# Peptides against a protein of PDB entry 4M9S, part 28

Target 1, 135 residues: chain A of PDB entry 4M9S
Amino acid sequence: SRGLVGVECITPYSYKSLAMALQRCVEVLSDEDRSALAFAVVMPPGVDIPVKLWSCVIPVDICSNEEEQLDDEVADRLKRLSKRGALLSGKRMPVLTFKIDHIIHMFLKHVVDAQTIANGISILEQRLLEIGNNN

## One batch from the design tools (peptide; made by RFdiffusion4, then SolubleMPNN)

Design b1_p12_5_s3 (from b1_p12_5, 6 letters changed)
Fold by OpenDDE base, seed 5:
Structure b1_p12_5_s3 (fold): chain B 135 residues (1-135), chain A 12 residues (1-12)
Amino acid sequence: as target 1 above (135 residues)
Amino acid sequence: MLPQFDWSKILE
C-alpha cells in the first residue's frame, strides 16, 4: 500500500493568514536580524545547515579577522530568529545547525527582492570557492 | 524562474 503522500495544498487563505502573521513578526525584528532572515531564502528548505555555511551569506559588519568571531555573531542572529517560533529551527547536536521550514521559505520567496536572492547566491558561490581553494 | 543554488555540490 503506497501511502499517498497527501500534498497538503496550502490554501490561498492559509497562505494569506500566514503571510500576515509572518509580516508582523518580521516588522518587529532589528535591521540586522531582518537582513539575516532575508538571506535565509538562499538556503534549501527542510535541511539542517551548519553555521559555517550560514556565515557565507549572512552579512556581518564585524571587521574581525577571526573566523570564530564571525561564526559566533552569525550563530547569535540565527538563535534570535529561532526564538521567534516558526522562523528557524536550531539543533545543537551533533553540530550547531539551523533549518528553514518549507512554509517560511515559500513566504520569503514572495517577499524578498529577486536581486537580493541573486546576490545572495552569488556571494555564497564566491565564498565557497574561496573556502575550497584555501583548503 | 528564480535562480536556485545547486546545493547537491556542497551537501556530498
Scores: peptide ipSAE 0.251, ipTM 0.811, DockQ to the pose 0.037
Fold by OpenDDE base, seed 2:
Structure b1_p12_5_s3 (fold): chain B 135 residues (1-135), chain A 12 residues (1-12)
Amino acid sequence: as target 1 above (135 residues)
Amino acid sequence: MLPQFDWSKILE
């Protein structure tokens, strides 16, 4: 069965309606969850990303000295986002991962400011270097 | 052009 790569022809109309719906979803989020969603834009769409990598880009204001607590907090935020429609897709097994869909990612690229994206990438790169040097 | 992180190095 040739998987019809259904070119979802996103009509301008569907895009507008989707954008409006997504905007409404974003507006009702807490500041923390909205921030987490914003930084999701740095993730590759359609890829299951482990929470550990998410924790590299999602800011946590709570000073936790335990890395495990940071991951848990990030996971909780991502879980909340995954419950808000199609913002994120979570998988618990075998490893807790979250995925951003292409459509959501595209939306975020247009609504998240370029500086935030750049900062997120910079933070991610820095954290990855630190992880790589410590392993 | 928005900066893009090169994930190819990590997702390998």
Scores: peptide ipSAE 0.253, ipTM 0.813, DockQ to the pose 0.038
Fold by OpenDDE base, seed 1:
Structure b1_p12_5_s3 (fold): chain B 135 residues (1-135), chain A 12 residues (1-12)
Amino acid sequence: as target 1 above (135 residues)
Amino acid sequence: MLPQFDWSKILE
């Protein structure tokens, strides 16, 4: 298993340039997609994460009583993010997964509010407990 | 320091 890892930039200049480019990509996202991206900082970088686990942290503002529908909505958001440059990488086989790159993760750690990160972790922990109790 | 979640229990 791989957890969160500290990442060092090759050069300060390259990091600043990348940050500016990423900021432009983030600015054109919808509010919902931007929120989804923010909570991606909770995920371990460089790991293929199943959609089921993404759904534990990504806020969904839809009326659905079916878990499958919630996963579909989350998958759609992640697919949109994967089309925005290097934000996410999707994999369909053998299971639908998404991965956040180390560089993107490092960017998010610097721009996402610390309280948002803490809230995301709290939500994830709660949802995992619920899943464990229901199985 | 930013909080972190321990993923080892989930990803193993």
Scores: peptide ipSAE 0.246, ipTM 0.807, DockQ to the pose 0.037
Fold by OpenDDE base, seed 3:
Structure b1_p12_5_s3 (fold): chain B 135 residues (1-135), chain A 12 residues (1-12)
Amino acid sequence: as target 1 above (135 residues)
Amino acid sequence: MLPQFDWSKILE
């Protein structure tokens, strides 16, 4: 059980300042990166998730002949988000994965539209079922 | 293998 280093939000003030900082970070993102970040709320926090699973929920506008590039495009977006400090954490080995932190996840749950969250969860559940049935 | 997906953490 890797102990969640409980970022004890020591004071309400610290929490508010963090929220403001995160909000500013979100505001300067491109529309596509902000959208990707929004759907990150659908992922379980603190878990290293393979890009293939991220691609199930991250919206990407690609042509049918470019379907093979889906994972690459998703990975690029997630990489950009990871460069913004605490938004995402990426690992390259043994496989490319990304993780959303608990604090970021909690923030997103408050700022992302409820319908967007619900839709994302539904899509993820459907995709997971499809993957499970094809194996 | 995909890591375990824990829905409980998402719905909190």
Scores: peptide ipSAE 0.157, ipTM 0.721, DockQ to the pose 0.048; fails the geometry check

Design b1_p12_5_s4 (from b1_p12_5, 7 letters changed)
Fold by OpenDDE base, seed 2:
Structure b1_p12_5_s4 (fold): chain B 135 residues (1-135), chain A 12 residues (1-12)
Amino acid sequence: as target 1 above (135 residues)
Amino acid sequence: MLPKFDYSIFLS
C-alpha cells in the first residue's frame, strides 16, 4: 500500500492538521498495533525495511520459538498499519518490506516518549549485533 | 510497559 510519499507540511496550519489526523489514527489502534507504530520510529525513514529487521524492534508479547512465526506476527501488525492513515507503505515483492515515510517518522519522533525511542534503538542495536555474530 | 504518546507540542 501507498504512504505519504512526497507530502510535506509547508505551513503551521497544515502541520497541525496533519498531526491531529495522525493522532486520531493512533488513538483508534489496538495496543499491539500502537506499540508497533511507536517502535517504527527507530527505523530510518524512506527505506524499505524487511520484516526480519522490523521483528527486531516490534514488541510481541506471545510468540513461538520459531522465527518464522515471529516474523508472521510482526508482518500482520505492519500490514494493518499500512492500511491505516498511510502510516506505513508495504511492498510484497520481491520480499515483504515496509517503509515509514519521512513525515510520519518526524511525527513519531515528536510524540513518542524519549525513553521508548532510546529503548527501541538499544534493542535494535542489540538484535543486529546478535544477527551479525550468528553469521 | 506500553509506549507513551505525547501530543502536547501540538496543543498550542
Scores: peptide ipSAE 0.585, ipTM 0.916, DockQ to the pose 0.511
Fold by OpenDDE base, seed 5:
Structure b1_p12_5_s4 (fold): chain B 135 residues (1-135), chain A 12 residues (1-12)
Amino acid sequence: as target 1 above (135 residues)
Amino acid sequence: MLPKFDYSIFLS
């Protein structure tokens, strides 16, 4: 088990004002992208996470059983979220990764329902075990 | 099932 310690982020904007702005951003997303954003809460903030690990928790309803196509679909959703400004940041070098910042993560932790968070964590743990056992 | 977002903690 990896231990991660998060540091609370400080912003010049009031947290309430930022939350209201973020709420509007969430409300205009598609159901698919909004779901992806919700499950981003289970990832550690401030860490560049490869798409392979994102695919463990991002729900995909219709896709090929091929792992490559699954990762592509997840990557597309994360790319769209990254275009919404502070929601996510993507990096292509050396490998394609996405990162959620501390302030966005803190927001999600407050507004995403507890059951979704719990389910996401359980799913992530299960998928990581499967990956580990297959290596 | 779709995730739920609750913003009540930010309401006045």
Scores: peptide ipSAE 0.585, ipTM 0.915, DockQ to the pose 0.462
Fold by OpenDDE base, seed 1:
Structure b1_p12_5_s4 (fold): chain B 135 residues (1-135), chain A 12 residues (1-12)
Amino acid sequence: as target 1 above (135 residues)
Amino acid sequence: MLPKFDYSIFLS
């Protein structure tokens, strides 16, 4: 499903209404999917991001040394989030990517706790550094 | 620890 692409402006009232709707969507998610959504705040909005990069920040509570298994789990979570309408937008071609819209990103910046955001940024930076050093 | 969501800024 698609997000709210093309939204250039929103009134305070409209934003509040959207926030309330999004709150309800977030509250019905599983803990795992909700956690994934929270960490989506560290991604740049409006960009089709490969699952590999999502896997750098999405917390996965499984014991696996196989990267493909981790990526598959992340992909499943992101797919579920994409079915929640405005939360994420998935694209399978040319490669599987997911995108967070600007308005959803802004929403998350306001509601996700500062510590989670800081942790997510730190984790992403560290893992990107590791990827860069290993290639 | 699970991420926390705070919606209080949208409450009047």
Scores: peptide ipSAE 0.587, ipTM 0.915, DockQ to the pose 0.495
Fold by OpenDDE base, seed 3:
Structure b1_p12_5_s4 (fold): chain B 135 residues (1-135), chain A 12 residues (1-12)
Amino acid sequence: as target 1 above (135 residues)
Amino acid sequence: MLPKFDYSIFLS
């Protein structure tokens, strides 16, 4: 499987000051939203990613009769994150997508624990393979 | 298990 890599960008803001602001944003999130944000690190930055693909890595606690609502629940979490400054950017048209910016992605790479990153990548790769093989 | 966030890299 191929890795998902984005291009780093230059910002006019002090990276440290931005990181501190982001830390404050992360600390006030709910556990479920913070978890969603952590796993966003496995997505390529600067790319509008369909919710279906986000659902491959965002952990959601659902029961059997709620399985059909997986994408909706993931979308709700991502929407909440998009309302927290620049954590995510959402587009509703033509299809619902979310994008993580390069700066936020870079921040997450430095603060999210290595085990979470490794697990997230592994899970994403496996699920993408499954989707690909079913087509 | 919940992911952990470590900000120590920005505190040095």
Scores: peptide ipSAE 0.585, ipTM 0.915, DockQ to the pose 0.481

Design b1_p12_6_s1 (from b1_p12_6, 4 letters changed)
Fold by OpenDDE base, seed 1:
Structure b1_p12_6_s1 (fold): chain B 135 residues (1-135), chain A 12 residues (1-12)
Amino acid sequence: as target 1 above (135 residues)
Amino acid sequence: SYPKPRILPVPP
């Protein structure tokens, strides 16, 4: 299941106008960055999420099964997204985290297809279980 | 493997 959303986001902009702007922003992303953004919908908005958890859902092709390589590649994608306005916010300290804002999350809920969302949640849940069993 | 995500056009 998705994380709990506590507070509704209030914006001075109309949803329609913002959505149009966001759509244009999404259209100019690379395929890999767009994919990463789509799966951000499964994360709870407004929460600083460590890269390790992002790596559970962000699709990445890596040369090895090393977790460090996965995290690095995921981090690179998320860093690129963080440079695209309000799509993501990165924080380097105390640990590297990324956050999706409520307004972006609401946008993604509307534009990401239901099957992708469902799959993303399932994948996240599965990988979290695997991580939990290894600790 | 990861499913291919699809982002739909924003509804009018």
Scores: peptide ipSAE 0.041, ipTM 0.684, DockQ to the pose 0.650
Fold by OpenDDE base, seed 2:
Structure b1_p12_6_s1 (fold): chain B 135 residues (1-135), chain A 12 residues (1-12)
Amino acid sequence: as target 1 above (135 residues)
Amino acid sequence: SYPKPRILPVPP
């Protein structure tokens, strides 16, 4: 497990200003989009993650149990977050993916409740195991 | 059921 923990030494000043800006951005989000952003913390930063994997952790209330609808709804949420600039970076080709920036990820690690993070990781792990066992 | 995420206020 090559965790490139790049210790980006963010100066306290830069962090505070960024944190304030990010906090303002978070405050204006809908509850659903804010929830999606919170769970983005479980993803490794700087990695293009397929929507299917995002769908494992992004909370979506769908009327149908169709996986296709789940991915679409998750994608829509992530797209909205990506439109807010630095929060997420989306790529459409070859597969729709979203990436969380390292700085944003660090911010989320500080502001998202530790239990939420732990739960999110657990859910992701469980879903990945289920996917792996079904293949 | 997905857990409800909580985002804490940034400590001043």
Scores: peptide ipSAE 0.041, ipTM 0.666, DockQ to the pose 0.599
Fold by OpenDDE base, seed 5:
Structure b1_p12_6_s1 (fold): chain B 135 residues (1-135), chain A 12 residues (1-12)
Amino acid sequence: as target 1 above (135 residues)
Amino acid sequence: SYPKPRILPVPP
């Protein structure tokens, strides 16, 4: 079965209108949630990503280096984002995952600073290597 | 440490 990759052609008008709506949504976020959303741009769109991988790029200020607390704090931020419109989609089973939709990802690619994107990718790569070496 | 993300305003 050849999966028809339906190229959803987003019209420029739809994109502009959506971008304006999303901009308003971003403006009312807390600084912490806004930061989390910005770094979501480094994740591939349309893929259910485990919280452990999100924790590699989502900025968290925690007093303890306990991995369990880190994942919980990251999960809480992502849950808040998922409650605000279509920013993220969460799944609880079989494993807690979050997914960024293609349209939101396209928006973030245009509005997030290029250096921030580059830094986020670098950090993700470094931490993935660390996880891979510790296993 | 994580860098502070910057979100640019969407051009009208």
Scores: peptide ipSAE 0.041, ipTM 0.674, DockQ to the pose 0.603
Fold by OpenDDE base, seed 4:
Structure b1_p12_6_s1 (fold): chain B 135 residues (1-135), chain A 12 residues (1-12)
Amino acid sequence: as target 1 above (135 residues)
Amino acid sequence: SYPKPRILPVPP
């Protein structure tokens, strides 16, 4: 699998084509998976992010207050997204992480509602502070 | 409660 190593100078044409393809991919997602993808915009692109940090921003309707169930459900959503092409890249070792690519991130920055982005950042910051204070 | 994310259609 040749990693997109090439700085493909995304021509406006390639970007438009990619944007259209991505839009179609987004449209066929479930509401839950689409929501998860939207909040991926708050993560720094090109960085392997642990599932625990994703769980800070990915909206999940959990039936129980068990933290383990939250992480598992988030992981399942991210895994589904990773199976749909270049939306996310997952790594299992040494720790389960997911990464959003710069191209996908750039796409999301343009299509995700500004208020959603702002809210997601605020939630992430708050929960990171809480994690930091509890450690 | 998480805000409901909205993905806007890409402007043509």
Scores: peptide ipSAE 0.040, ipTM 0.655, DockQ to the pose 0.592; fails the geometry check

Design b1_p12_6_s2 (from b1_p12_6, 5 letters changed)
Fold by OpenDDE base, seed 1:
Structure b1_p12_6_s2 (fold): chain B 135 residues (1-135), chain A 12 residues (1-12)
Amino acid sequence: as target 1 above (135 residues)
Amino acid sequence: PYPKPKILPVPE
């Protein structure tokens, strides 16, 4: 299985203090938004990722089978996360993208269950293959 | 089909 690899970085903050602050942010999220954040761990940090790729791993329970509607729902979740401090950064131009920073990614690598990470990577790989075959 | 993510508590 191919994993998207990020690099560790040095921060001006202690890991413990950052982790505590981020835990507080995670605790107040809805279950859906918390799930979306957890699966962000499979994305490469520091990269502006199109919503289409996010939709491969962000779980959505209630939506139509239309691709555009799925992307819109995923985008809404990611937008909410981007408004919660440093969790995500969104760009609307030229294409709607979201980015996870290295700091947040490192936090997620420590707190997200290993099986969840492995499953997320597998799902991403499968969906990317499907997209590639349909193009 | 999406698995339910598990996030561990952060020690204080």
Scores: peptide ipSAE 0.050, ipTM 0.702, DockQ to the pose 0.641
Fold by OpenDDE base, seed 5:
Structure b1_p12_6_s2 (fold): chain B 135 residues (1-135), chain A 12 residues (1-12)
Amino acid sequence: as target 1 above (135 residues)
Amino acid sequence: PYPKPKILPVPE
């Protein structure tokens, strides 16, 4: 059974209206939360991603190099984003994960600077390799 | 260090 990936074709009008609404939402975010949202563009849409993988690309200034503190800070940012409409969807069980919707992801692909996207992907790849080698 | 993201204005 080939799952029909229903490409919901967003009409240009719907996209423009949504983009305007999302732009207003982004403008009221803190700098830290806005940065977290921007780097969410490197994640595949519609997939439940564990916090550990989010921590590979979400910029965090922490005083301690403890991995547990990093994940907690990242989780807090993602939780705040999930409380603001449809920006992210959180799932607590069986593991804490966050998912970016396809519509939000399409918006980010258009508004986030191309170089930022490229850098984010590069950083993600590098950190995934490090995680893979340490396991 | 993480790069600073740049978000472009949505075209009106």
Scores: peptide ipSAE 0.049, ipTM 0.703, DockQ to the pose 0.594
Fold by OpenDDE base, seed 3:
Structure b1_p12_6_s2 (fold): chain B 135 residues (1-135), chain A 12 residues (1-12)
Amino acid sequence: as target 1 above (135 residues)
Amino acid sequence: PYPKPKILPVPE
């Protein structure tokens, strides 16, 4: 049975409708949650990503929070996003992870500023290298 | 410091 990899070609119509709906969802977010959502674009879609990796790219004011609370703060933001429709999917066991849906990721790739995406990727790469060198 | 993300308006 050759599984038709249904290229879900999001028709331009479906994309426009989705984009409009998502835009409205984004507009009601707090600035912090909106920022978190924007940087979610640097993550691979459809993959359960541990909070530790999310914390590498999600903006948090470290001056107001202890470094030890970084993961908790990031988790709270991601949890709020998860409660807003299909923006993110959280999984508590075995380890707390969050996943961005492919459709949402596609939306973000189009609406998030290209420089922001590039910066996010650069930051992620840098922090991953630091983590790898400390292990 | 983290860059401030910009989400562009969806063209109507």
Scores: peptide ipSAE 0.049, ipTM 0.700, DockQ to the pose 0.573
Fold by OpenDDE base, seed 4:
Structure b1_p12_6_s2 (fold): chain B 135 residues (1-135), chain A 12 residues (1-12)
Amino acid sequence: as target 1 above (135 residues)
Amino acid sequence: PYPKPKILPVPE
């Protein structure tokens, strides 16, 4: 896959070119990583989000019932995505976080189906309420 | 269970 370079200024032409490049990157992802990327659309762009919050919306097919293992699997997926150019940016310190770029987020808003977006938002809201009620 | 997301083709 061609490395994705961040685009600071988006023109219709730049978007088309970037969209084509992103589509190629998405096509070579595994089904699991592609699913993780799709649900990244529900996160606010440009914000460092802790893995714990990512785990609320990133689907994991094969994992034990242990929360720690869930977070680890999610982190691995997000790490793989971060290696695909500008898809995600990770920080290890002080807390492991990942951030979705504004441009990537805009792309996802256009290509992820509306039902998936709606479902992802609902899931995130539900999980946040659960966390909020316990704190 | 999580829904299975779909990513649509980018318009060419």
Scores: peptide ipSAE 0.049, ipTM 0.701, DockQ to the pose 0.631

Design b1_p12_6_s3 (from b1_p12_6, 5 letters changed)
Fold by OpenDDE base, seed 4:
Structure b1_p12_6_s3 (fold): chain B 135 residues (1-135), chain A 12 residues (1-12)
Amino acid sequence: as target 1 above (135 residues)
Amino acid sequence: PYPKPRILPVPP
């Protein structure tokens, strides 16, 4: 696939081309990475989000009871997605964060099923409340 | 358990 380079002004043509390219990228992802990408839709675009918050919504099929392992597995998934062109942008300093760009987020809003979006938002809200109550 | 998400095909 042609690497998604740069944010272009969204025209209907640009969107169609981008959507086609993104669809091809999504199709070659593993089921796990595709699932992670789908839930990225619940995050605010253009914001560097800490891995800890990503771990609230990114599904992990196999993980030990250790929270550290959960964050590591989530980070690995997000890192793989970040290597797929403009899907995600990672920062290591000062804290490991990942950001979804507006254009990718807009794409996901259109292609992720409504139930997944609703469930993801609900899960995020619940996990944030739990974190807030414990801090 | 997390729901199983789906990404719908983009129309050609």
Scores: peptide ipSAE 0.042, ipTM 0.672, DockQ to the pose 0.661
Fold by OpenDDE base, seed 1:
Structure b1_p12_6_s3 (fold): chain B 135 residues (1-135), chain A 12 residues (1-12)
Amino acid sequence: as target 1 above (135 residues)
Amino acid sequence: PYPKPRILPVPP
């Protein structure tokens, strides 16, 4: 995925056009995929993040508490998002990871509700503490 | 258990 990696400076015009394009992409997402995209704002941009860490913040309604099913469902959502251009970039090796681009991350910071961001950060912090204590 | 996330429409 040749994402917009390398655009250090976006003109206001380029940003507006990108925002319009991204808005259209967001509007056609399912509610579940749109929810996943919203919480991607809490991840550091430009970093390959393992699916296990994504599963800490991506909301999944599963009937089973099986961790394997959770990771698979999260991975499927992230894969769908990665197919919609610059939203996410996936890698399979050495482990399955997804990365949010800096440009997309900047867009999300402007359009995601502040309460959603705060909630996502709180959830991530809580889950990371739990992982750290269980390891 | 998960909060409902919101993405606001970008004003034109």
Scores: peptide ipSAE 0.054, ipTM 0.689, DockQ to the pose 0.610
Fold by OpenDDE base, seed 2:
Structure b1_p12_6_s3 (fold): chain B 135 residues (1-135), chain A 12 residues (1-12)
Amino acid sequence: as target 1 above (135 residues)
Amino acid sequence: PYPKPRILPVPP
């Protein structure tokens, strides 16, 4: 696992270039995938997050209220995002998880609407409480 | 219904 070891001191120039590249990547996403990416901002960066937790914040319109279908649909979206360069890093084993990189997370914090971030956090907190109370 | 996320354009 070649961890991005280097605290690459992103020069302002590198940041602008990266931001432009990321902006272009965001623009070519589908509306659904772009929405999923936006809500990825509520996750802590650098942490492998199980799909079940992602499903708390990733907006999915599911015709069936089956939890299994929710996780599968969320996983598919996150998988698509993981194929778009450094947006997400997926791990299949031992449990399917996805991780947002610090750089991408920083980008999202700057470009995602503040109300969207606040709403996403609130939704995540609510869903986590519901999960915790049902156990 | 999930709130509609908005990603703002990067300022040039």
Scores: peptide ipSAE 0.123, ipTM 0.758, DockQ to the pose 0.578
Fold by OpenDDE base, seed 5:
Structure b1_p12_6_s3 (fold): chain B 135 residues (1-135), chain A 12 residues (1-12)
Amino acid sequence: as target 1 above (135 residues)
Amino acid sequence: PYPKPRILPVPP
């Protein structure tokens, strides 16, 4: 049984209306939460991503280099985003994960600066290599 | 240091 990946073709009109609504939502975010949302574009849509992987790309200023503090701060930001409409979907069991919806991801691909996307991918790749080498 | 992200306005 080939699962019909129903490509919901968002009409240009629906996309424009959604984009305007999302832009208003982004404008009222704090600088920190807006930064987190911008870098969410580097994650694959529709996939439950563990907080540890989010911590590779979400910019956080922490006083301690403790990994636990980093993950907690990242989780708090992602939780705030998940409370604002359909920006993110959180899942607590079996492991705390966050997922970006395909529609939100498409929006971000169009509005996030290309250099920001490229930088985010580069940082993610570098940190994944570091994690892989330390395991 | 993380680069400063930029979100562009949606064209009207």
Scores: peptide ipSAE 0.134, ipTM 0.768, DockQ to the pose 0.577

